# Ledger of designs, part 284: peptides against a protein of PDB entry 5HOI

Target 1, 351 residues: chain A of PDB entry 5HOI
Amino acid sequence: FRYMPFSPAGTPFGFTDRRYLTMNEVGYVSTVKNSEQYSITVSFFDVGRFREYHFEDLFGYDLCFLNEKGTLFGQSKTGQIQYRPHDSIHSNWTKIIPLQAGERITSVAATPVRVIVGTSLGYFRSFNQFGVPFAVEKTSPIVALTAQNYRVFSVHYSQFHGLSYSLSELGTSSKRYYKRECPLPMSLPNINSDMKKDANLDYYNFNPMGIKSLFFSSYGDPCIFGSDNTLLLLSKWRSPEESKWLPILDSNMEIWKMSGGKETTDIHVWPLALAYDTLNCILVKGKHIWPEFPLPLPSEMEIRMPVFVKSKLLEENKAILNKKNEIGADTEAEEGEEDKEIQIPVSMAAE

## One batch from the design tools (peptide; made by RFdiffusion4, then SolubleMPNN)

Design b1_p26_5_s4 (from b1_p26_5, 18 letters changed)
Fold by OpenDDE base, seed 5:
Structure b1_p26_5_s4 (fold): chain B 351 residues (1-351), chain A 26 residues (1-26)
Amino acid sequence: as target 1 above (351 residues)
Amino acid sequence: PVVIPSRGREKEVRERAAKLIAEMLE
């Protein structure tokens, strides 16, 4: 097994000189190979809020994470990372992550307040947005990372135990675990069934875990989209005993239904983000399961939350409303805005 | 595009996706 650099919704070069390093709801980062150098472009879906920018990459960045405040780049072999704020008033910074012999950076993540680096030896390194280190922790080998605010969703791989996940919060003084190296019930790519198409082999060589993307939902729930094209959401992660993975969208089945039951074997979903009750995605037509150039406009697909989860979210929202009505208005306790349980719309409960 | 919650747009979201898939199958 070879650890490959992972970035959310990153694409391979294939037979081209260009690929997407990452993409999400904010935008997409592309790189074009020109001899021994690369030209990187950071593009945005909201062109009114952000200005596209580009730069020459002499290091060959193969890791990327995009957020609303900046872009984190990483080089898996050299250990170089660079953070580039979108606002030119803020300084770029570069750091070298010390790597052991054979160690690789396998994933990077960045929020407006945290930078995270994961490695093939399971070193989890945390920094603030200015590259000041907090801690180094030894975990199982990290294969993927995403982050939102202070929260980190990490995927781990062991040859003995397969895939596991952690959910943690990176406070100012300490790391809290909500989940620590728990089994991840995601199927790995099946080389024998899926590799009948050369295009699938190229993707497997680029991403042997088949994780197309991972992100936090708009509600702050960890989401993962695997090679089976099923969107999994981690429900009730605040209650360790009640926490479960929910298959909230079979994208192949949904495309098939929307087609009126036609053959859709050349239509693929490429996941970007989960916003409320819709998967933001790129619909891709062709031999490759990933978007090519130019990038198609994002599409929305309605998710199917299990009825039992819909009902419980309505009960939780009622319980929160009732607690807010019982606790009189006067205690402005600075409970940080991060734990505002976003009320799931009643419309999700009706089907 | 700003991702607006699908709340009250479920039909529109579904119709747009179905239209795009239909155009992709032609």
Scores: peptide ipSAE 0.385, ipTM 0.812, DockQ to the pose 0.356
Fold by OpenDDE base, seed 3:
Structure b1_p26_5_s4 (fold): chain B 351 residues (1-351), chain A 26 residues (1-26)
Amino acid sequence: as target 1 above (351 residues)
Amino acid sequence: PVVIPSRGREKEVRERAAKLIAEMLE
């Protein structure tokens, strides 16, 4: 087994000179190989909010994470990272991460307030948005990272234990764990069955874990999309004993249903983000399971949340709160109520 | 584009996705 650099929804070069380093709901980052150099372009879906920019990459960045404030780049072998704010008012910064012999940066993540670097030896390095270090922790080998605000979702791999995950919060003073190296019930790529297609072999060599993407939902729930094309959402993560992975979308089954039951073996979902009750994705037609160039327009797929749409429960809770406020009940606004996890009723988890 | 919740648009979202898949199967 080899640890490969992972970026959310990143694509391989295949037989081309270009690939996507990462893509999400904000935009997409592409790189084009030109001899020994690369040209990187940071593109946005909201062209009214953001201006596309490009630069020459002399380092061969193979890791990327895009957020609403900037783009983090990393080079897996050299340990170089670069943060580029989208706004020209803020300066770019570059840092070298010290790597041991054979160590690789396997994943990077960035929020407006944190930068995270994970390695093949399980070094978890945290920084602020200006590249000031907070801490170094040793964990199980990190294979993927994503982050939202102060929260970090990390995926770990052991040859003996398989996949695990952690969910942590990087406060100002300390790291808190909600989940620490718990088993991740994600199916790994089946080498024997899936490798019969050359296109699947190229993707497997690029991404041996088959993790197409991982992200936080708009509600702050960790999501992962594996090689089985199932979207998993971590529910009840604030309650350690009640926390569970929910298969909220079988994308192959949903494509099959939407086709009217036709063969859809050449249609693929490429995940971008989960916003409320919709998976933002690229629908891909062809032999490759990943999007080519030019990037198709994003599509929306309705998730079958097995349970009450969190949006309905939030509106009902807001309506209940507004009614309580109209009735003049001195409900001390416990500052903690906004972070109350919407309890999914048990009865609908079985449908 | 800001992904707007499918709430109240579930049919529209489904029909748009189904149309695009149909066009891909032609």
Scores: peptide ipSAE 0.388, ipTM 0.816, DockQ to the pose 0.355
Fold by OpenDDE base, seed 2:
Structure b1_p26_5_s4 (fold): chain B 351 residues (1-351), chain A 26 residues (1-26)
Amino acid sequence: as target 1 above (351 residues)
Amino acid sequence: PVVIPSRGREKEVRERAAKLIAEMLE
């Protein structure tokens, strides 16, 4: 096994000079080989909110994370990271992460308030958005990271224990764990069955864990999309005893249904984000399971979870809050009510 | 394209995805 640099929904070069470093609901970052250099382009789906920009990359960035405020780049071997705000008002910053012999940066994540670096030796490094360090923690080897606001979802790999995950919050003074190196019930790529196609072998060599992407949902729930093309969502993570992974979408089954039961072996889902009750994704036709150039427009797939209950309960709770505000009741809205985990009725969680 | 929440548009979202899959199978 080799630790490879992971970025959310990143694609391999294959036989081409170009790939996507990362993509999500905000946009997509591409890199093109030009002799010994790379040209990086940061593109956005909302062209009215953001302007596309490009730059020359002399370092060969192989890690990337895109958010609404900027793009984090990393070089897995050298330990160099660069943060580039989308706005020209804020300066770019560069830092070298100290790496031990044979250590690699395996994943990076950035929010408007935090930068996170994970390594093949399990060093978890946290920074603010300006690259000021907070802490270094030693964990199991990190293979993937994502972050939303102050929360971090990390995936770990051990040769003895397989995949595990952590969910943590990076406050100003301390790190809190909601989950710490708990078993992750995700299937690893099956080398014997899945590698019959050369394209799958190329992808396996690029991403041996088969994690196509990981993200937080619009509700702040950790999501992961593996090689089995199943979207997993971590439900009830605030309640350690009730927390479970839910298979909320089998994307192969959903494509098959949408086709009217036709053969869809050359149609692939490439995950971007989970927005409420829809998976934002790229539908890909062809031999490669990943999008090529140009990038197709994103598609939406409805998830089967009774997240309809979360959306309806949030709308009902907002409607109740708005009615309470109209009635002029001095109910101190404790800031803690937004963080109350919506109890999904047990009957609906079994359908 | 901005991801617009599917709320109240579930049928439209499904029909759009089904149409695109149909066009891919031609």
Scores: peptide ipSAE 0.388, ipTM 0.817, DockQ to the pose 0.317
Fold by OpenDDE base, seed 4:
Structure b1_p26_5_s4 (fold): chain B 351 residues (1-351), chain A 26 residues (1-26)
Amino acid sequence: as target 1 above (351 residues)
Amino acid sequence: PVVIPSRGREKEVRERAAKLIAEMLE
């Protein structure tokens, strides 16, 4: 096994001179080889909100994370990271992460308020958006990171224990764990079954964990999309004993259904984000399971929550709160209501 | 594009995805 640099929905070069470093709901970052240099382009799906920009990369950035405020780049071997705000008012900053011999940056994440770096030795490094360090923690080897606001979803790998995950909040003074190195019930790529096609071997060499992407949903739930093309969502993560991974979409099955039961082995889902009850994705046709150039337009796939639709529960809870406020019950609406877990009505918990 | 909630558009979302898959199978 070799630790490889991971970025959400990143693609391999394959036989080409270009790849996507990352893509999500905000946009996509591409890199093109130009002799000993790279040209990086940061593109956006909302062209009215953001302007595409490019720059020359002399370092060979192989890690990337895109958010609404900026792009984080990293070089896995040298430890160099660069944050580039989309707004020209804010300055770019560069930092070198100290790496031990053989250590690699394996993943990076950035929110408007935090920058996170994870390594092959399990160093978890946190910074603010200006590159000021908060802490260094030693964990199990980190293979993937994503973050939303102050929350970080990390995936860890041990040769003995397989995949685990953590969910943490990076406050101003301390790191809180909601989950710490709990087993991740994601299937690893099966070398013998999946590698019958040379195209799958190239992807496996690029991403041995088969994690196509990981993100937070619009509701702040950790999501992961593995090599089995199943979207997993972590439900009830605020309740440590009740937390469970929900298979909210089998994308192969859903493509098959939508085709009317035709052969769909050459149609692939490439995940971008989960917005409410809809998976934002790229539909890919061909031998490669990843999008090539030019990038196809994003598609939307309806997810089917196994037990409940989270959007409906939020509305029911809002309707209950509004009724309580009309009845003059001094329920102090704590400003933290967005951070309350959606209570599933007892009637829905029995199915 | 910013993904707008599928709520109230579930049928439209499904039909668009199904159409695109059908076009890919041609």
Scores: peptide ipSAE 0.389, ipTM 0.818, DockQ to the pose 0.304; fails the geometry check

Design b1_p26_6_s1 (from b1_p26_6, 12 letters changed)
Fold by OpenDDE base, seed 2:
Structure b1_p26_6_s1 (fold): chain B 351 residues (1-351), chain A 26 residues (1-26)
Amino acid sequence: as target 1 above (351 residues)
Amino acid sequence: SAAEEAEKEREKKEEELKELQEKFKK
């Protein structure tokens, strides 16, 4: 096994001079190889909100994370990271992460308030959005990271224990764990069955964990999309004893339904984000399981699990909050209720 | 079929994306 640099929905070069470093609901980051240099483009799906920008990469960035405020780049071998705000008002910053002999940066994540670096030796490094360090923690080897606001979802790998995950919150002075190195019930790529196609071997060499993407839902639930094309969502993560992974979408089954029950071996789902009850994704048609150039427009797959209950309960909670505000009840107590996990009533979870 | 409509809408959107990309190369 080799630790490879992971970025959410990143694609291999394959036989081409270009790849996607990362993609999500905000946009996509591409790199084109020109001799020993790379030209990086940061593109957005909302072209009215954000301006596309380009730069020359002399370092060969192989890690990327895109958010609504900026793009984080990383070089897995040298330990160089660069943060580039989308707005020209804020300056770019560069930092070198100290690496031990043979250590690699395996994943990077950035929010508007945090930068996170994970390594093959399990060093978890946290920074603010300006690159000021908060802490260094030693964990099990990190293979993937994503983050939303102050929350971090990390995937770990051990040769003895397989895949585990952590869910943590990075406050100003402390790290809180909701989950710490708990078993992750994701299937690893099966080398013997899946590698019969050369295209699957190329992808396995790029991403040996088969994690196509890792993100938080619009409701702040950790999501993972593996090589089995199943979207897993972590439910009830605020309740340590009640937390469970839910298989909320089998994308192979949804493709099968959309095809009218025909075996479609040439259509693939490439995950971007989970927004409410819809998986935002790229539908890929072809030999490769990943999108090529140009990027197809995003598609939405409806999730039939009762995620509709969360939207309705959020609207009901907002309506209750608005009624309390009309009655002149002290507003200080209510900031703590918005961050409660919306409990899906057992009656609606059975429909 | 819904799949043929989705494929036609994809082709149309790929053409619109190519036209957009050509406008940004000028």
Scores: peptide ipSAE 0.006, ipTM 0.325, DockQ to the pose 0.054
Fold by OpenDDE base, seed 5:
Structure b1_p26_6_s1 (fold): chain B 351 residues (1-351), chain A 26 residues (1-26)
Amino acid sequence: as target 1 above (351 residues)
Amino acid sequence: SAAEEAEKEREKKEEELKELQEKFKK
């Protein structure tokens, strides 16, 4: 197993000279490889509130986190981090994170009040927005981070225990845990089943955990979107005994509904954020499961508990068709087009 | 194999990134 740099909704280069370092509800950060340097562009969805900017990256930043106040960059191998406020009133700062032999920065997160660095050896480093350190803690190896205000959602990986998560609050005087290295009920990418397409192998090599993104909802609940395209939300995390992961959206099911029950193997959901009752996402059409250039406009997808399984609906529709054929209704089964629109039950279309 | 080519291209990108980092330490 190799620890890879993770950024929320980051994309691989693939066969191109460009990728997204990160994207969320605020905007997207792209990098273009130009010979021996990179050009980074920070773009925003609200073009009226923020101005797009670019700079030359000489360090080869492979980690990024975007928020409403600034962008954090990191270099996984050198340990260099840079924070760039969007407002020119505040100065950029750089810091080198001390790394041990073979240690990598695996994820970074930034809020208006905190900067967090996680490593492959499980060093959790916290700073204020000015790069002043608070603490260094040793945890299980960190593979992903996100943060909102003072809260941090961390994902950990152990070869012996698989995926775990922590939820913590970084106060001024102390770190509080709401959850500490609890099991994360997320499926890892299945190399044997999912790697039948070269595009899936490229993505697996970029992100072996299959975590497309993680974020906090607008209500401050931890969310994770895995390789199974299911949005998981951590509910009731303030009550340790009541806390549970809820599968609040099966995006493959929603794509299938939106297509009128057709097999859509070329449409993919790329998660950005959860706002109220909608997943903000990019709908991707193509061979790759990630957005290419130019970035499509964000779409909204309503959250719904996956009550129905596509396979069960297909079996029920086949059983209805077989019963119609037994009743001697001369529905000429025109043999040809496998793409007969499966009528989505009106209850699933009206919900 | 496509997997071996993808890993070679990844290793190449990582070497290029390492060379870039070594140029910046000078």
Scores: peptide ipSAE 0.016, ipTM 0.363, DockQ to the pose 0.018
Fold by OpenDDE base, seed 1:
Structure b1_p26_6_s1 (fold): chain B 351 residues (1-351), chain A 26 residues (1-26)
Amino acid sequence: as target 1 above (351 residues)
Amino acid sequence: SAAEEAEKEREKKEEELKELQEKFKK
């Protein structure tokens, strides 16, 4: 395992000269390699509200966070961060985060009121939107950050304890925890099963935690989308005893339903945001599980509690087939037809 | 040309993606 720089919905370069540094409901940030330099473009989905802009990056920013007011950039190895407001009224600012030997910035987040930097040694650094520092806290190693207003959702990793999460509020004078380093019930990428496709190895090397994105919902609930393509939502986080992770969408199941029960191994969901009851996402068709260039238009996917697992439907279909065989249809089902198109029950195709 | 085949394969993927997007919006 290696600590890698994480940005929400960021993509690897793969075999190309370009990648997305981050994307969400506001827009997408791309970077293109040009010899020893990078050209960064900040693009928006609401072209009426925002103007696309670009700049030359001499530092090789590998961390990014986009919000409605600006873009935060970071360089994981050097500790450089830059905040660029979208509005020209506010000035850009740059600073160096002090890093220890072997320490990396692993994630950055920005809201209109806060900037947060997390590191591989678990340093949590908070700033205002002008880069004025508030505090430095030592936590477990930070692997991912997102923030909304004054709230921060952080994911932590220990080789001994696995994944944990914190939910905190960054006031002017103090940090409040709603959750502090609680277990995160998210599956890590399985190197042995998933690495059969070269494209999965490239993505694993870029993001060894398999966290495709994390965000706050429109209602302010922490959400995480892992390598299993399941959207988890933290329900009732204000009540410590009642708080639970809900699997609110199995995106593989939704793709499978929409395909008519066919194996769609080339279609992938790339998460952007959760708006009310819909996952804003990019549908990706191709060899890579991440969007390439140009970026497809965003899609909306209704959230549904995964009541049915593909395995349970397979067991039910096997049980129906076994009952048909007991009734004396000597159709020699050749062993090779185990990959038969699972008929979606009419009730699930109509919902 | 290999470029024209790549462009046709891209257009085909973009159409198939549009049809898929329309299914998720209904």
Scores: peptide ipSAE 0.020, ipTM 0.457, DockQ to the pose 0.670
Fold by OpenDDE base, seed 4:
Structure b1_p26_6_s1 (fold): chain B 351 residues (1-351), chain A 26 residues (1-26)
Amino acid sequence: as target 1 above (351 residues)
Amino acid sequence: SAAEEAEKEREKKEEELKELQEKFKK
């Protein structure tokens, strides 16, 4: 197994000179490989609020985290990190993270108040927004990080225990755990079935965990979007005994519904953020499961708990069609989607 | 050239990075 640098919704180069380092609800960070350097562009969806900017990257940043105040960059091998505020009033800062032999930065996260660095050896390093260190903690190997305000959602990987997660709050004096290295019920990429498509192999080599993105919802709930294209939300995380992962969206099923029940093998959801009751995402059309250049406009997809397995819906629809054919009624089936969707009350996630 | 200046600035930053890494090993 090889630890790879992870950034939320980051894309591989594939056969191109370009990739997205990260993307979310704020915007997207792209890098273009030139002969000896990279050109990085930080673009925003709200062009009225933020000005696009670019810079030359001499280090080859392979880690990125974008927020409303700035962009954090990291180089997984060298340990260099750079924070670039969007506002020119605030100074950029650079820091070297000390790495052991073979250690890699695997993920970085930044909020307006915290910077977090996670490594392949499980070093969790916390800083303020100015790069002043708070603490170093040894955890299980970190594979992904996201943060909102003072909260950090970390994903860990152990060869013995698989995927785990932590939810912590980085106060001024101490780290509080709401969850500490608890089992993460996320499916890993199935190497044997999916590797028949070259595009899946390229993505697997880029992201062996299959975590397309992780973020906090607008209500502050940890969300993760895995290789199974299911959005998981951690509900009731304030109550350690009541906390559960909710599959709030099966994006493959939503695409299937949107297509009128047709097999769509060329449409993919690329997750950005969860805002209220909608997944902000990029709808990707093509062979690759990730967005190419230029980036399509974001789309909104309503969150829906997958109450029905696609196989059951197909069996029920076949049974209804067979019964209608036996009764000889040429009545156009109004596909009354009596989607008795149990709306998960948003209040159950935030309490 | 702008490329040669960028390369010199890269080499200088790579040296500064090595020196910083050595200072953190001591």
Scores: peptide ipSAE 0.018, ipTM 0.499, DockQ to the pose 0.012

